# Peptides against a protein of PDB entry 2KNC, part 25

Target 1, 74 residues: chain A of PDB entry 2KNC
Amino acid sequence: KGPDILVVLLSVMGAILLIGLAALLIWKLLITIHDRKEFAKFEEERARAKWDTANNPLYKEATSTFTNITYRGT

## One batch from the design tools (peptide; made by RFdiffusion4, then SolubleMPNN)

Design b2_p14_1_s2 (from b2_p14_1, 14 letters changed)
Fold by OpenDDE base, seed 4:
Structure b2_p14_1_s2 (fold): chain B 74 residues (1-74), chain A 14 residues (1-14)
Amino acid sequence: as target 1 above (74 residues)
Amino acid sequence: LLLQRLLEILESLK
């Protein structure tokens, strides 16, 4: 009894679909892991840059507040 | 190419 051609066809189609789905899942997983690592690194670098800026004695804030001492409010 | 190989496999199973 030769293999049921329908069973073979369905098994091959199923295998191709499973391989395609597995490839998409692996691709999505790799991207998700990459993006999470890059985001974590970015947040760490941002936190470090903020800390380094706060500790830099040469850092001058872009915003300067001037009080006009001659303004008597009359 | 892949379709031809698949057809050849199917023909060999007949």
Scores: peptide ipSAE 0.045, ipTM 0.684, DockQ to the pose 0.149
Fold by OpenDDE base, seed 1:
Structure b2_p14_1_s2 (fold): chain B 74 residues (1-74), chain A 14 residues (1-14)
Amino acid sequence: as target 1 above (74 residues)
Amino acid sequence: LLLQRLLEILESLK
């Protein structure tokens, strides 16, 4: 008895679905690896920018605490 | 593996 034509059709459909699913998983994996590398570069650049700001003697904090020297607390 | 099994099934149809 030759292989059931239905079994062959289902096996072909199953193989196509598995290839499609594998392609989607590979695509998602590649994007996730790309995004992690880009995010790591962004965090490194942000860390460098913070270091440059901390070492910049020209950086004035946005909050200037005016100590009123004339405030004699009663 | 699965693709090889599929080829074996297709070859058994001939």
Scores: peptide ipSAE 0.057, ipTM 0.691, DockQ to the pose 0.267
Fold by OpenDDE base, seed 5:
Structure b2_p14_1_s2 (fold): chain B 74 residues (1-74), chain A 14 residues (1-14)
Amino acid sequence: as target 1 above (74 residues)
Amino acid sequence: LLLQRLLEILESLK
């Protein structure tokens, strides 16, 4: 008796679904790895820019703390 | 495994 036509059809459908799912998972994984590498580079550049600003002798902090000596807290 | 089973099925249909 030849293989059950239903078993063949279900096997082909299952294989197509598994290949499609595997391809989507691989694609999503590759994008996620790419985006994480790019994001890590941008965060490193942003961190460096902040440190360079802190070391810039021309950078004056916009906020000056004045201690009011006359404020006795009474 | 699945590919071999599919090949055996295709060969049995020939």
Scores: peptide ipSAE 0.047, ipTM 0.671, DockQ to the pose 0.217
Fold by OpenDDE base, seed 2:
Formats: C-alpha cells, sequence, structure tokens
Structure b2_p14_1_s2 (fold): chain B 74 residues (1-74), chain A 14 residues (1-14)
C-alpha cells in the first residue's frame, strides 16, 4: 500500500501541473490570436483612413513646393 | 489514458 500512495500523489501532482501548463498555453494562444486579429483590424482601418485622406479634396499636403524661377540647373 | 490510469490506481487502492 505504501508505494501505491506515493504513485497516486505523484500522478495527481503531475496531472495538476500538466493541466495548469495546458491552461496557460491555451490562454496565451487565445490572447495571441485575439491580438493578431485586433492588429489586422487596426491596420485595415488605418489603410481605409489613408484612402479616405487621399480622396478628400480638402486634404492639403504639408509640403509646399516652391519653384525657384531663377534656378537654371547648373 | 492518464485519467484511466488514475482511476485504475484509485480502484487498486480501495
Amino acid sequence: as target 1 above (74 residues)
Amino acid sequence: LLLQRLLEILESLK
């Protein structure tokens, strides 16, 4: 009966550790999948906002081109 | 498998 009790205790401890590790891996996997989906959505929204900005007739580029009429290109 | 072995051990302890 002595060795059987030790085997039971070690098997229960091992099972708890494996279940805990599996739960942590599943949790991390779910978060990683969620974060990737949220990031993909954010990049899609950012891409749409860029297209909307490019098509906005009120959008003025911050860059003003000044053509120097005296520059004849040496 | 692991749960079945645990049940077999619990039954052998009875």
Scores: peptide ipSAE 0.051, ipTM 0.687, DockQ to the pose 0.257

Design b2_p14_1_s3 (from b2_p14_1, 11 letters changed)
Fold by OpenDDE base, seed 4:
Order: C-alpha cells, then structure tokens, then sequence
Structure b2_p14_1_s3 (fold): chain B 74 residues (1-74), chain A 14 residues (1-14)
C-alpha cells in the first residue's frame, strides 16, 4: 500500500516547519548566550573602572574628622 | 538509535 500522497506532503511540510523552528531557536539561543557573556564582560569592566575611580588617591573623602584634643567637656 | 529511528520513519514514508 503506497503512502497516501497527503500523508507524504503533510509529513514533509511538518519536517520543514520543525527544522525551521529548531534553527530559529538555536540561533536565538546562541545570540542570547553571546549577549549575556558580552554584558557580563561589560559589567566587569564597569566594576573595574568604578574601583579605579574609588582607589584614585585624588578622591580625598570631603569628611576630615578633626578630633579636637582640647575638648575637655565640663 | 536516532539514525535507526530516522531509517524506520523513511522506510514507512517511502
């Protein structure tokens, strides 16, 4: 009994749709993984730049606590 | 396994 021509056509169409959908999902997954790795690197570089700005010896904290040695509270 | 399944599907389709 030869395969029904309709069953062959529907199976080929279904296979093409599944391959196309799988290729799009793989492509989107690869981009998403790439973008997450690049974003993680960018946040690490931004964190390092913030550490270099915080360790800049030119940033004297504007708060000099003067301990007045002569304040004997009466 | 996957290749044998594909060969079975191809033999039922052809």
Amino acid sequence: as target 1 above (74 residues)
Amino acid sequence: LLLELLERVLKELL
Scores: peptide ipSAE 0.023, ipTM 0.570, DockQ to the pose 0.143
Fold by OpenDDE base, seed 5:
Structure b2_p14_1_s3 (fold): chain B 74 residues (1-74), chain A 14 residues (1-14)
Amino acid sequence: as target 1 above (74 residues)
Amino acid sequence: LLLELLERVLKELL
């Protein structure tokens, strides 16, 4: 059976498109997994930095609660 | 599997 040149061309084009699509899906999957791992690490580092800031004896909370000692609410 | 599929497609195409 001689090669149907149209079937050969369409199959080669289809194979290239499928390989390209598969490569893009794998690439997107790898990035998505990487970004989730990096984000989890970033949130852990941010949580540690918040703990270190909260234990810093030089960190005065910007919230000075001025108890007005003269405010006796009548 | 993938190689056998490729050989089948190649034998049907050629």
Scores: peptide ipSAE 0.026, ipTM 0.588, DockQ to the pose 0.327
Fold by OpenDDE base, seed 2:
Order: C-alpha cells, then structure tokens, then sequence
Structure b2_p14_1_s3 (fold): chain B 74 residues (1-74), chain A 14 residues (1-14)
C-alpha cells in the first residue's frame, strides 16, 4: 500500500514539533542549571565578603556599648 | 543521526 501522504505529512510535522520542543526544554534546562550555579557562587562570594567585613580591623560596629559601672542589677 | 532516523521512519511508512 503506497504511503498515505497525510500520515507522512503528520509524522514530519509531529517530528519537527517534538524536536523544537526538545530543543527549547534542553535550552531552558541548561539556563536554569547555569543560573542556579551562578547564584550559588554569588551567595558563596557574598558570604566570604561578609566574613572578611566581620574580620576587617577597620570595621567599627555602629553600636557602642556603654557599661554602667554603677549598675548593680537588682 | 536525525536524518538517519527520518530515513528509517520514512522506510517503515513506505
């Protein structure tokens, strides 16, 4: 039985659509993995910068604690 | 790969 021209056309259209969808899904997956790795690296660098700021001898806390020597807690 | 798959599908439909 010769090829049903409609079945051939629908199979080619279906294959093109599936390839296009697969390419978009792979592209989105690669971007999402890249963005998560870049964000994790950025948060690690930000955490390191916070540790370096906490150990910076030029960092003076904005809060001055005044110890009242006359405060005997009741 | 993709062309060979298309040729295989075409040969099975013919």
Amino acid sequence: as target 1 above (74 residues)
Amino acid sequence: LLLELLERVLKELL
Scores: peptide ipSAE 0.035, ipTM 0.654, DockQ to the pose 0.350
Fold by OpenDDE base, seed 3:
Structure b2_p14_1_s3 (fold): chain B 74 residues (1-74), chain A 14 residues (1-14)
Amino acid sequence: as target 1 above (74 residues)
Amino acid sequence: LLLELLERVLKELL
């Protein structure tokens, strides 16, 4: 049965569309994985920097606790 | 799956 020229054309068009869609999905997946890894690292570094700021001996708290020696808690 | 689909398309194309 000779190749149905219409089936050949539709199969080639379908294959090109599937390859194009697969390439776009792979590209988007690679970017999404890259960006999520970089963002996770950035949030970890930012979390660590917040912990280090709390222990920074140069950080003077804006709030000073004064113990009032004359405060008799009634 | 993809290889079997390709083989089916090739067998219909020849």
Scores: peptide ipSAE 0.029, ipTM 0.607, DockQ to the pose 0.148

Design b2_p14_1_s4 (from b2_p14_1, 12 letters changed)
Fold by OpenDDE base, seed 1:
Structure b2_p14_1_s4 (fold): chain B 74 residues (1-74), chain A 14 residues (1-14)
Amino acid sequence: as target 1 above (74 residues)
Amino acid sequence: LLLQLLLELLQKLL
């Protein structure tokens, strides 16, 4: 009995859909890996910037406590 | 690879 032409057509359509889905999954995976790598780099740069701010001896806290040396609290 | 596997599957269906 010759190949069921409908089964052949459905198999070809199913295969094209599977290739398309696989391509979308690979594309999404590549983007997700790229975004995670870029985000990890950004967090590392922010961590370094915090370390530079915390160790910067020129960083004066915005809160200057003026101890009034003339305040004799009795 | 995937195209070859598809061609082999199509050849087995025929």
Scores: peptide ipSAE 0.043, ipTM 0.670, DockQ to the pose 0.388
Fold by OpenDDE base, seed 5:
Structure b2_p14_1_s4 (fold): chain B 74 residues (1-74), chain A 14 residues (1-14)
Amino acid sequence: as target 1 above (74 residues)
Amino acid sequence: LLLQLLLELLQKLL
């Protein structure tokens, strides 16, 4: 019996859907990897900027801890 | 690979 025309049509439709889905998954994966690398770089730069602010000799802490020499903790 | 497998499947169906 010649190829079942319905089986051929369903196989071609299924193949097109699978190729389309695979292409979308690959595209989403590439974007997600790109965005994660960029975000990790921005968080590293923010972390470094916070550490550099702690080492800035021009940054005077707004809080002066005065040791009260009269406070004997009894 | 996927295109070759699809071509072999099409050849077995024909």
Scores: peptide ipSAE 0.037, ipTM 0.648, DockQ to the pose 0.252
Fold by OpenDDE base, seed 2:
Structure b2_p14_1_s4 (fold): chain B 74 residues (1-74), chain A 14 residues (1-14)
Amino acid sequence: as target 1 above (74 residues)
Amino acid sequence: LLLQLLLELLQKLL
């Protein structure tokens, strides 16, 4: 049976659509992995900046505790 | 792989 030209055309169109969809899925996956790595790096840098702030000798806690030396707990 | 599978399918259809 000679090649059905309609079956050839539909198979080629279907293959192009599947390749295009696969390329978009791979691209989306690569971006999503990149964004997760960049976000993890950003949260690590933010955590380090918080540690540096906690160890800064110029950092005064917003809470001053006044110990009342005359407070004998009843 | 995918291109080779497409060529093999095309060869089976022709």
Scores: peptide ipSAE 0.042, ipTM 0.669, DockQ to the pose 0.323
Fold by OpenDDE base, seed 4:
Structure b2_p14_1_s4 (fold): chain B 74 residues (1-74), chain A 14 residues (1-14)
Amino acid sequence: as target 1 above (74 residues)
Amino acid sequence: LLLQLLLELLQKLL
């Protein structure tokens, strides 16, 4: 019995749908990995900029602790 | 590999 034309058509349609879905999943995965790497780089650059701001020699802490050397607690 | 398996599947179907 030759290949059933219905089985041939359904298998070709199923193969095209599976290849299309696989290509979309691979594409989405590549974008997601790219975006996560770029976001991680952005957060690292932001962390460095925060450290450079915290080490700004113009930023004096608003709290100066003076130890009074003449305070003899009674 | 995957392309060859697909071609063999198509050849078995036709």
Scores: peptide ipSAE 0.036, ipTM 0.641, DockQ to the pose 0.203

Design b2_p14_2_s1 (from b2_p14_2, 11 letters changed)
Fold by OpenDDE base, seed 4:
Structure b2_p14_2_s1 (fold): chain B 74 residues (1-74), chain A 14 residues (1-14)
Amino acid sequence: as target 1 above (74 residues)
Amino acid sequence: LVKELLELIQELLS
């Protein structure tokens, strides 16, 4: 039997859509894996920097406490 | 995957 043109067209359209969807999923997966690796590295570097800062006697904390001695709480 | 797709197309055209 000759090919049904409608079946051929719909199958080709479906194949293109599936390939496109698969490509998008692969792309998203690659980005997600990349971002997780970069984030893990960033958190490790941040943890190390915090440890190094804690051991640095020259580090001055950015937070300063000011006590207003004139405040009587009235 | 591409080969399987081509085989399916050939089957549809036969």
Scores: peptide ipSAE 0.067, ipTM 0.700, DockQ to the pose 0.233
Fold by OpenDDE base, seed 5:
Structure b2_p14_2_s1 (fold): chain B 74 residues (1-74), chain A 14 residues (1-14)
Amino acid sequence: as target 1 above (74 residues)
Amino acid sequence: LVKELLELIQELLS
């Protein structure tokens, strides 16, 4: 039985669409992994900077806590 | 993948 031209055409079109979709998904996945690694590095550097500030003996806290001796806390 | 696709096309044309 001769090849069904319509079946061949639809199969080729479907294959092209699937390959294109797969390529886009792989591309998006690679970008997402890259962006997450860069973001994780940024958050780690930010966390380190906060710890370094806390360990800086020259750092003076901007917040002063005053104990009100007249407050009985009833 | 491309070879597999070509084999499938060849099978459909057979």
Scores: peptide ipSAE 0.067, ipTM 0.705, DockQ to the pose 0.339
Fold by OpenDDE base, seed 1:
Structure b2_p14_2_s1 (fold): chain B 74 residues (1-74), chain A 14 residues (1-14)
Amino acid sequence: as target 1 above (74 residues)
Amino acid sequence: LVKELLELIQELLS
């Protein structure tokens, strides 16, 4: 049987669209996985830097606690 | 994968 021109045309168009969509999904997935790994590494480095800061004798806390002795919870 | 795709194309052209 001769090729159905409409079936061939629609199948080629569908294949191109599916390949394009699949490539975009794979690309987005790879970026998302990469970003999650990089973020996890960043949070680990940030946690380590916070611990190192606590041991730095030059570190001055940005906040101070002041107890107001005149405050009676009335 | 490429062979399967080629077979599908041949089936559509048949």
Scores: peptide ipSAE 0.049, ipTM 0.671, DockQ to the pose 0.271
Fold by OpenDDE base, seed 2:
Structure b2_p14_2_s1 (fold): chain B 74 residues (1-74), chain A 14 residues (1-14)
Amino acid sequence: as target 1 above (74 residues)
Amino acid sequence: LVKELLELIQELLS
């Protein structure tokens, strides 16, 4: 039996769509992994900076606590 | 990938 032109066309169209979808999924996956790695590195650096700040005796917190002597805590 | 696609097309046309 000769090749069915409709089967060939549908198969090629399906293959193109699947390849396109696969490429988009791979692209999205790579970006997501990259972004997560960069974010994890940023959070690690931030955590390290917090630890260093906590151990620095010259660090003064930007917050000042004032006791209101008139507050009776009702 | 392109080679595999061409082989599949050739198989469908045979």
Scores: peptide ipSAE 0.070, ipTM 0.710, DockQ to the pose 0.226

Design b2_p14_2_s2 (from b2_p14_2, 11 letters changed)
Fold by OpenDDE base, seed 4:
Structure b2_p14_2_s2 (fold): chain B 74 residues (1-74), chain A 14 residues (1-14)
Amino acid sequence: as target 1 above (74 residues)
Amino acid sequence: LIEELLKLIEELLE
């Protein structure tokens, strides 16, 4: 019984649509994973820049606690 | 998986 030409056409169309959809999903997944890795690297570099600002020996804490040795509380 | 896809192609081609 020769293949029904309509069944063959619908199966080929369905296969092309499924391959196209799978390729788009894989492409979107790869971009999303890439962007998440790049964003994680950017947040790490930003964290390091904040740590380098906090460890800058030029950042004298504006709060000098003077212990007054002469305060005898009466 | 590959063998099931081959059987489906054979059933579609018969």
Scores: peptide ipSAE 0.030, ipTM 0.628, DockQ to the pose 0.200
Fold by OpenDDE base, seed 2:
Structure b2_p14_2_s2 (fold): chain B 74 residues (1-74), chain A 14 residues (1-14)
Amino acid sequence: as target 1 above (74 residues)
Amino acid sequence: LIEELLKLIEELLE
């Protein structure tokens, strides 16, 4: 019984769609893993920069606290 | 991958 040409066409179309979907899923997974690793490095560098700033005796906070001596909190 | 796909097409064509 010769191959059903419709079964061959549907199997090839299904294979192309599955390969395309698998490639997109792998691509999205690789990007998502890359971005999470880059973000984790950025947060580590930011945490180090904050620690180095806190230990720097030359660091002055940009905020000057003005104590209003006349403020009686009601 | 391509060879496996060709073999599957040949097996479906028999």
Scores: peptide ipSAE 0.043, ipTM 0.692, DockQ to the pose 0.213
Fold by OpenDDE base, seed 5:
Structure b2_p14_2_s2 (fold): chain B 74 residues (1-74), chain A 14 residues (1-14)
Amino acid sequence: as target 1 above (74 residues)
Amino acid sequence: LIEELLKLIEELLE
């Protein structure tokens, strides 16, 4: 059976494209897993920083509750 | 991987 040069060329091109696509998918998957782990760590560090700020005796909450003593809701 | 690709090329050339 003579080598169908077109089948060989198309198969090699297809194999290169499939390997390239597989490498991109693996790369994207690895980044997505990495970013989720880093984000989870960042949210944990942010939660700790909020707790440390809440325990800081110099931290005055910017929320001044003004009780309007003249507001008697009728 | 490379050896399997070479073997596939040989099988397509037969």
Scores: peptide ipSAE 0.041, ipTM 0.689, DockQ to the pose 0.258
Fold by OpenDDE base, seed 3:
Structure b2_p14_2_s2 (fold): chain B 74 residues (1-74), chain A 14 residues (1-14)
Amino acid sequence: as target 1 above (74 residues)
Amino acid sequence: LIEELLKLIEELLE
């Protein structure tokens, strides 16, 4: 049977749509993986910066504890 | 996937 011209046209259209959809999915996947890796590094660096701030001798706590020598806890 | 694409090409060329 010679190729049904309608079947050939529909198959080519279907293949183009599938390739386009696959390319969009691959693109979205690559971006999502990239962004998650960059965000994970940023959160690790931010966590490390918080730990370093706690050990930094230049960090002045906003809260000063005053021991009141006259406080007789009743 | 590849075998199914090859089979589809064969069915289109017959």
Scores: peptide ipSAE 0.034, ipTM 0.644, DockQ to the pose 0.307

Design b2_p14_2_s3 (from b2_p14_2, 11 letters changed)
Fold by OpenDDE base, seed 2:
Structure b2_p14_2_s3 (fold): chain B 74 residues (1-74), chain A 14 residues (1-14)
Amino acid sequence: as target 1 above (74 residues)
Amino acid sequence: LVQELLELIRKLLE
C-alpha cells in the first residue's frame, strides 16, 4: 500500500515546524544564558568597585553634611 | 540533519 500522501505531507510540515521551534528555543536559551553571564560579571565588577571605593583612603564623599544649629525640628 | 530528513522521507515513501 503506497504511503498515504497526506501522512507524508503532514509529517514533513510537522518536522519543519518542530525544527523551527527547536531552533528558536535554542536561540532564546543561548541569548538568555549569555545575558545572565554578562549581567553576573557586571554585578561582580560593581561590587568590586564599591569595595575599592570603601578601601580608597583618597575617597572624599562629594556631600558635606552641615549641621544646621538653628533647625528646631518640629 | 538533511541526510536524516532525506532518510526519513525515503522510509515514508517505501
Scores: peptide ipSAE 0.065, ipTM 0.700, DockQ to the pose 0.197
Fold by OpenDDE base, seed 4:
Structure b2_p14_2_s3 (fold): chain B 74 residues (1-74), chain A 14 residues (1-14)
Amino acid sequence: as target 1 above (74 residues)
Amino acid sequence: LVQELLELIRKLLE
């Protein structure tokens, strides 16, 4: 029974669509993994810059707690 | 996977 030309055409079209969809999903997955790694590196560099800024004596919160020794609450 | 696709193509050509 010769191959039904319609079945052959529909199967080839379906295979091309599935391969195209799989390639797009793989591409999106690779980009997403790449962007997550780059973002993690950026947040690590930002965390290091925040540590360097927190150790900078210029950003030492001037919590001058003035204990007023003269406040005798009468 | 690739072998299953080749077998599917063979069955489609018979």
Scores: peptide ipSAE 0.052, ipTM 0.662, DockQ to the pose 0.335
Fold by OpenDDE base, seed 5:
Structure b2_p14_2_s3 (fold): chain B 74 residues (1-74), chain A 14 residues (1-14)
Amino acid sequence: as target 1 above (74 residues)
Amino acid sequence: LVQELLELIRKLLE
């Protein structure tokens, strides 16, 4: 029985599409993992910079709590 | 997987 040329053509087209889709999925996965690692590092560095600002003895909080001694709540 | 695919292609070409 000669190979059904239509079945062979459809199988080759299907294989090319599946390989292309698999390559795109792998590529997207690698980018997504890379971007998440870079973003996690950026958020860690930003968190550390905030902690260093809180421990900086030169950082005076702009918010001074003035206890108004004249405020006798009636 | 690859061997099964090659066997499937062989069966399609018989």
Scores: peptide ipSAE 0.043, ipTM 0.652, DockQ to the pose 0.325
Fold by OpenDDE base, seed 1:
Structure b2_p14_2_s3 (fold): chain B 74 residues (1-74), chain A 14 residues (1-14)
Amino acid sequence: as target 1 above (74 residues)
Amino acid sequence: LVQELLELIRKLLE
């Protein structure tokens, strides 16, 4: 009995769609994992840069505490 | 997996 031409066509179409969908899902998953690792590395580098800036002798804080000695809170 | 796929293809081609 020859293969049912409709079963062969539907199986080939279904296989192409499933392979295409699987490839897109794998691609999106790989990008999402890569981006999360890169973002975690960026936040770690940003945290290290903040600590290094605090130890830099050239760093001037934008906020200066001035004690007004004439202010007697009355 | 590959053998199961080949058996499925054989059953579709009979």
Scores: peptide ipSAE 0.043, ipTM 0.643, DockQ to the pose 0.300

Design b2_p14_2_s4 (from b2_p14_2, 11 letters changed)
Fold by OpenDDE base, seed 4:
Structure b2_p14_2_s4 (fold): chain B 74 residues (1-74), chain A 14 residues (1-14)
Amino acid sequence: as target 1 above (74 residues)
Amino acid sequence: LIDELLELIQKLLE
């Protein structure tokens, strides 16, 4: 029995749709992995910049705790 | 997997 022309057409359409969907999923996966690596690098650079700011001897904490040595609680 | 796909293609071409 020669290949049913309808079965051949439906199989080719199904194969094209599956290949197209697989290509889109691979593309989205590659972008997502790339963006996560770039974001991780950005957060590492931001963490280093915060450490450099915290180790800067010019950075005074906005809160100085003064212990009042003259406070005798009555 | 590849052999099953080849067998399916052969069965579609008979």
Scores: peptide ipSAE 0.034, ipTM 0.640, DockQ to the pose 0.259
Fold by OpenDDE base, seed 1:
Parts: structure tokens; sequence; C-alpha cells
Structure b2_p14_2_s4 (fold): chain B 74 residues (1-74), chain A 14 residues (1-14)
């Protein structure tokens, strides 16, 4: 009972396509995990930098609220 | 995966 040469060729072709697809999915998954971790680190560093600035007694807010003593609210 | 593929190829060649 010789193997059906068509079944062998189709199975090998299907296997190559599945391996290629699996490799692309793994690659995309690795990139997605990497990018999410990098973004999370960036947001954490940005949050820390804001807190470190807020706790620095030398920090001057760029926005100062002035009470205008001449403002008589109508 | 590779071993399962090789086993499948072997089963198809028998």
Amino acid sequence: as target 1 above (74 residues)
Amino acid sequence: LIDELLELIQKLLE
C-alpha cells in the first residue's frame, strides 16, 4: 500500500504553512509582550519622575495660582 | 511538535 503521493505532498505543504503561521504568531506574541512591558515601565518611570519632582522642596510648579487682591467679585 | 511531525511523516510513509 504505497502512500498516496498527493496526501504526502499536501501534508508536508500543510505542515510548512502551519509552522510558518505558528512562528509568526509566536513572534507577534513576543513583540506584544515586550511592548506592553516597555510601556508599563515607561509609565511607571514617568509616574515616579512626577512624584520625585512633587517631593522635591526645590520644585516650583509651572502653574502658580495668584489670588488677585484687587479682584472684587461682582 | 517536530517529533510529532516526524512520527506523522513516518506513519504516512509506511
Scores: peptide ipSAE 0.059, ipTM 0.697, DockQ to the pose 0.295
Fold by OpenDDE base, seed 3:
Structure b2_p14_2_s4 (fold): chain B 74 residues (1-74), chain A 14 residues (1-14)
Amino acid sequence: as target 1 above (74 residues)
Amino acid sequence: LIDELLELIQKLLE
């Protein structure tokens, strides 16, 4: 029996759709992994910069603690 | 995957 031309056409269309969908999923997955790795590095660098700012001798704290020498704690 | 695709192509060509 010769190949059912309809079955061949539907199978080729199905294969193209599956390959296209798989390619889109792989593309999205690669981007998502890349972006998450870049974001994780950015948050690590930002965390490190925050720690370095805390140790910076030029950092002026927004809050100054004044010891009131006249405060007799009752 | 490749072997299954090849088997499907063979079944379609019979």
Scores: peptide ipSAE 0.049, ipTM 0.673, DockQ to the pose 0.330
Fold by OpenDDE base, seed 5:
Structure b2_p14_2_s4 (fold): chain B 74 residues (1-74), chain A 14 residues (1-14)
Amino acid sequence: as target 1 above (74 residues)
Amino acid sequence: LIDELLELIQKLLE
């Protein structure tokens, strides 16, 4: 019995769809891993910049806590 | 896997 032309066509269409989906998933995974590594580096550099600011003797905090001694919470 | 797929394709073409 010759190959069922419909089965061959459906198999080829299914294979093309699966390969296309697999390629898109791999591509998305690679981008997501790249973006997470880059974002982690930026957050580490931002954290270091905050710590370096805390160790800078020239940094004056813009926020002064004024304790109002006359504020009786009555 | 690839060889099993090729064998399956051969069985479908027979």
Scores: peptide ipSAE 0.035, ipTM 0.646, DockQ to the pose 0.320

Design b2_p14_3_s1 (from b2_p14_3, 13 letters changed)
Fold by OpenDDE base, seed 5:
Structure b2_p14_3_s1 (fold): chain B 74 residues (1-74), chain A 14 residues (1-14)
Amino acid sequence: as target 1 above (74 residues)
Amino acid sequence: LLDELLELLLQALS
């Protein structure tokens, strides 16, 4: 059999495409896992901060309501 | 898949 140059070229092209697609899928998967872990950490820290606020007897609300005694409602 | 590809390449080169 003479070297079937067409078969070699098509196989190499197919391999490059498959490797490229696999690399993109792995890259996307790694980013997705990273982002979900970071988001999960953020939600856990937020939940912990809410819990700590509820358990802190020294917590004072940043919002202070001042009743203006000079306001006559007119 | 890689082994099959290698065999096809060897067959194409022979």
Scores: peptide ipSAE 0.046, ipTM 0.694, DockQ to the pose 0.222
Fold by OpenDDE base, seed 1:
Structure b2_p14_3_s1 (fold): chain B 74 residues (1-74), chain A 14 residues (1-14)
Amino acid sequence: as target 1 above (74 residues)
Amino acid sequence: LLDELLELLLQALS
């Protein structure tokens, strides 16, 4: 049986495509995991920064609530 | 999987 050149060529092409696709999927997965971990750290740091700001006695809120004691709802 | 592919290639060359 002569070498089935078509089968060899198609198998090599298919293997290259599958390896390429697998590499892209692994790359995307690694980036996605990295980004989620970095985002979680960012949200934690943001939450800490907000807490630290709230405990700063020099911090003045942008909005103030005034209770109008003269308004009796009538 | 790689060994199976290699066997298929060898089978195609034989």
Scores: peptide ipSAE 0.048, ipTM 0.695, DockQ to the pose 0.455
Fold by OpenDDE base, seed 3:
Structure b2_p14_3_s1 (fold): chain B 74 residues (1-74), chain A 14 residues (1-14)
Amino acid sequence: as target 1 above (74 residues)
Amino acid sequence: LLDELLELLLQALS
């Protein structure tokens, strides 16, 4: 049987599409892993910054609690 | 996967 040129062409096209899709999935996976590592590092640095702030005797909380003496809660 | 693809191509060419 002679080579089925249509089968060859479709197989090559399918292979290119699958390789492209696989490359995109690998790329997305690598970015996702990288982003999670960077985010974990960012959260660690943020936790350390909060710890340093909590131990700084010169730090005054920017958040002030106001008690509304006229609020009767009815 | 590449070897399997090559075998499929060879099968299509046979």
Scores: peptide ipSAE 0.048, ipTM 0.689, DockQ to the pose 0.317
Fold by OpenDDE base, seed 4:
Structure b2_p14_3_s1 (fold): chain B 74 residues (1-74), chain A 14 residues (1-14)
Amino acid sequence: as target 1 above (74 residues)
Amino acid sequence: LLDELLELLLQALS
């Protein structure tokens, strides 16, 4: 039997769509893995920075508590 | 999946 041109065209179109979808999924997966690794590194650096801040004698807290000595509570 | 597609192409071309 002769070649079914319609079947060939539909199969080629399907293959192109599947390749495109696969490429997008791979791309998204790579970005997601990259972002998770970068976020994990960022959280580790942030945890280290908090620890370093606690041990740094030059660190001054941005928040200060002031007592109003004129408040009599009446 | 690729083998199945290839077989379909070969069947369509035969």
Scores: peptide ipSAE 0.050, ipTM 0.700, DockQ to the pose 0.293

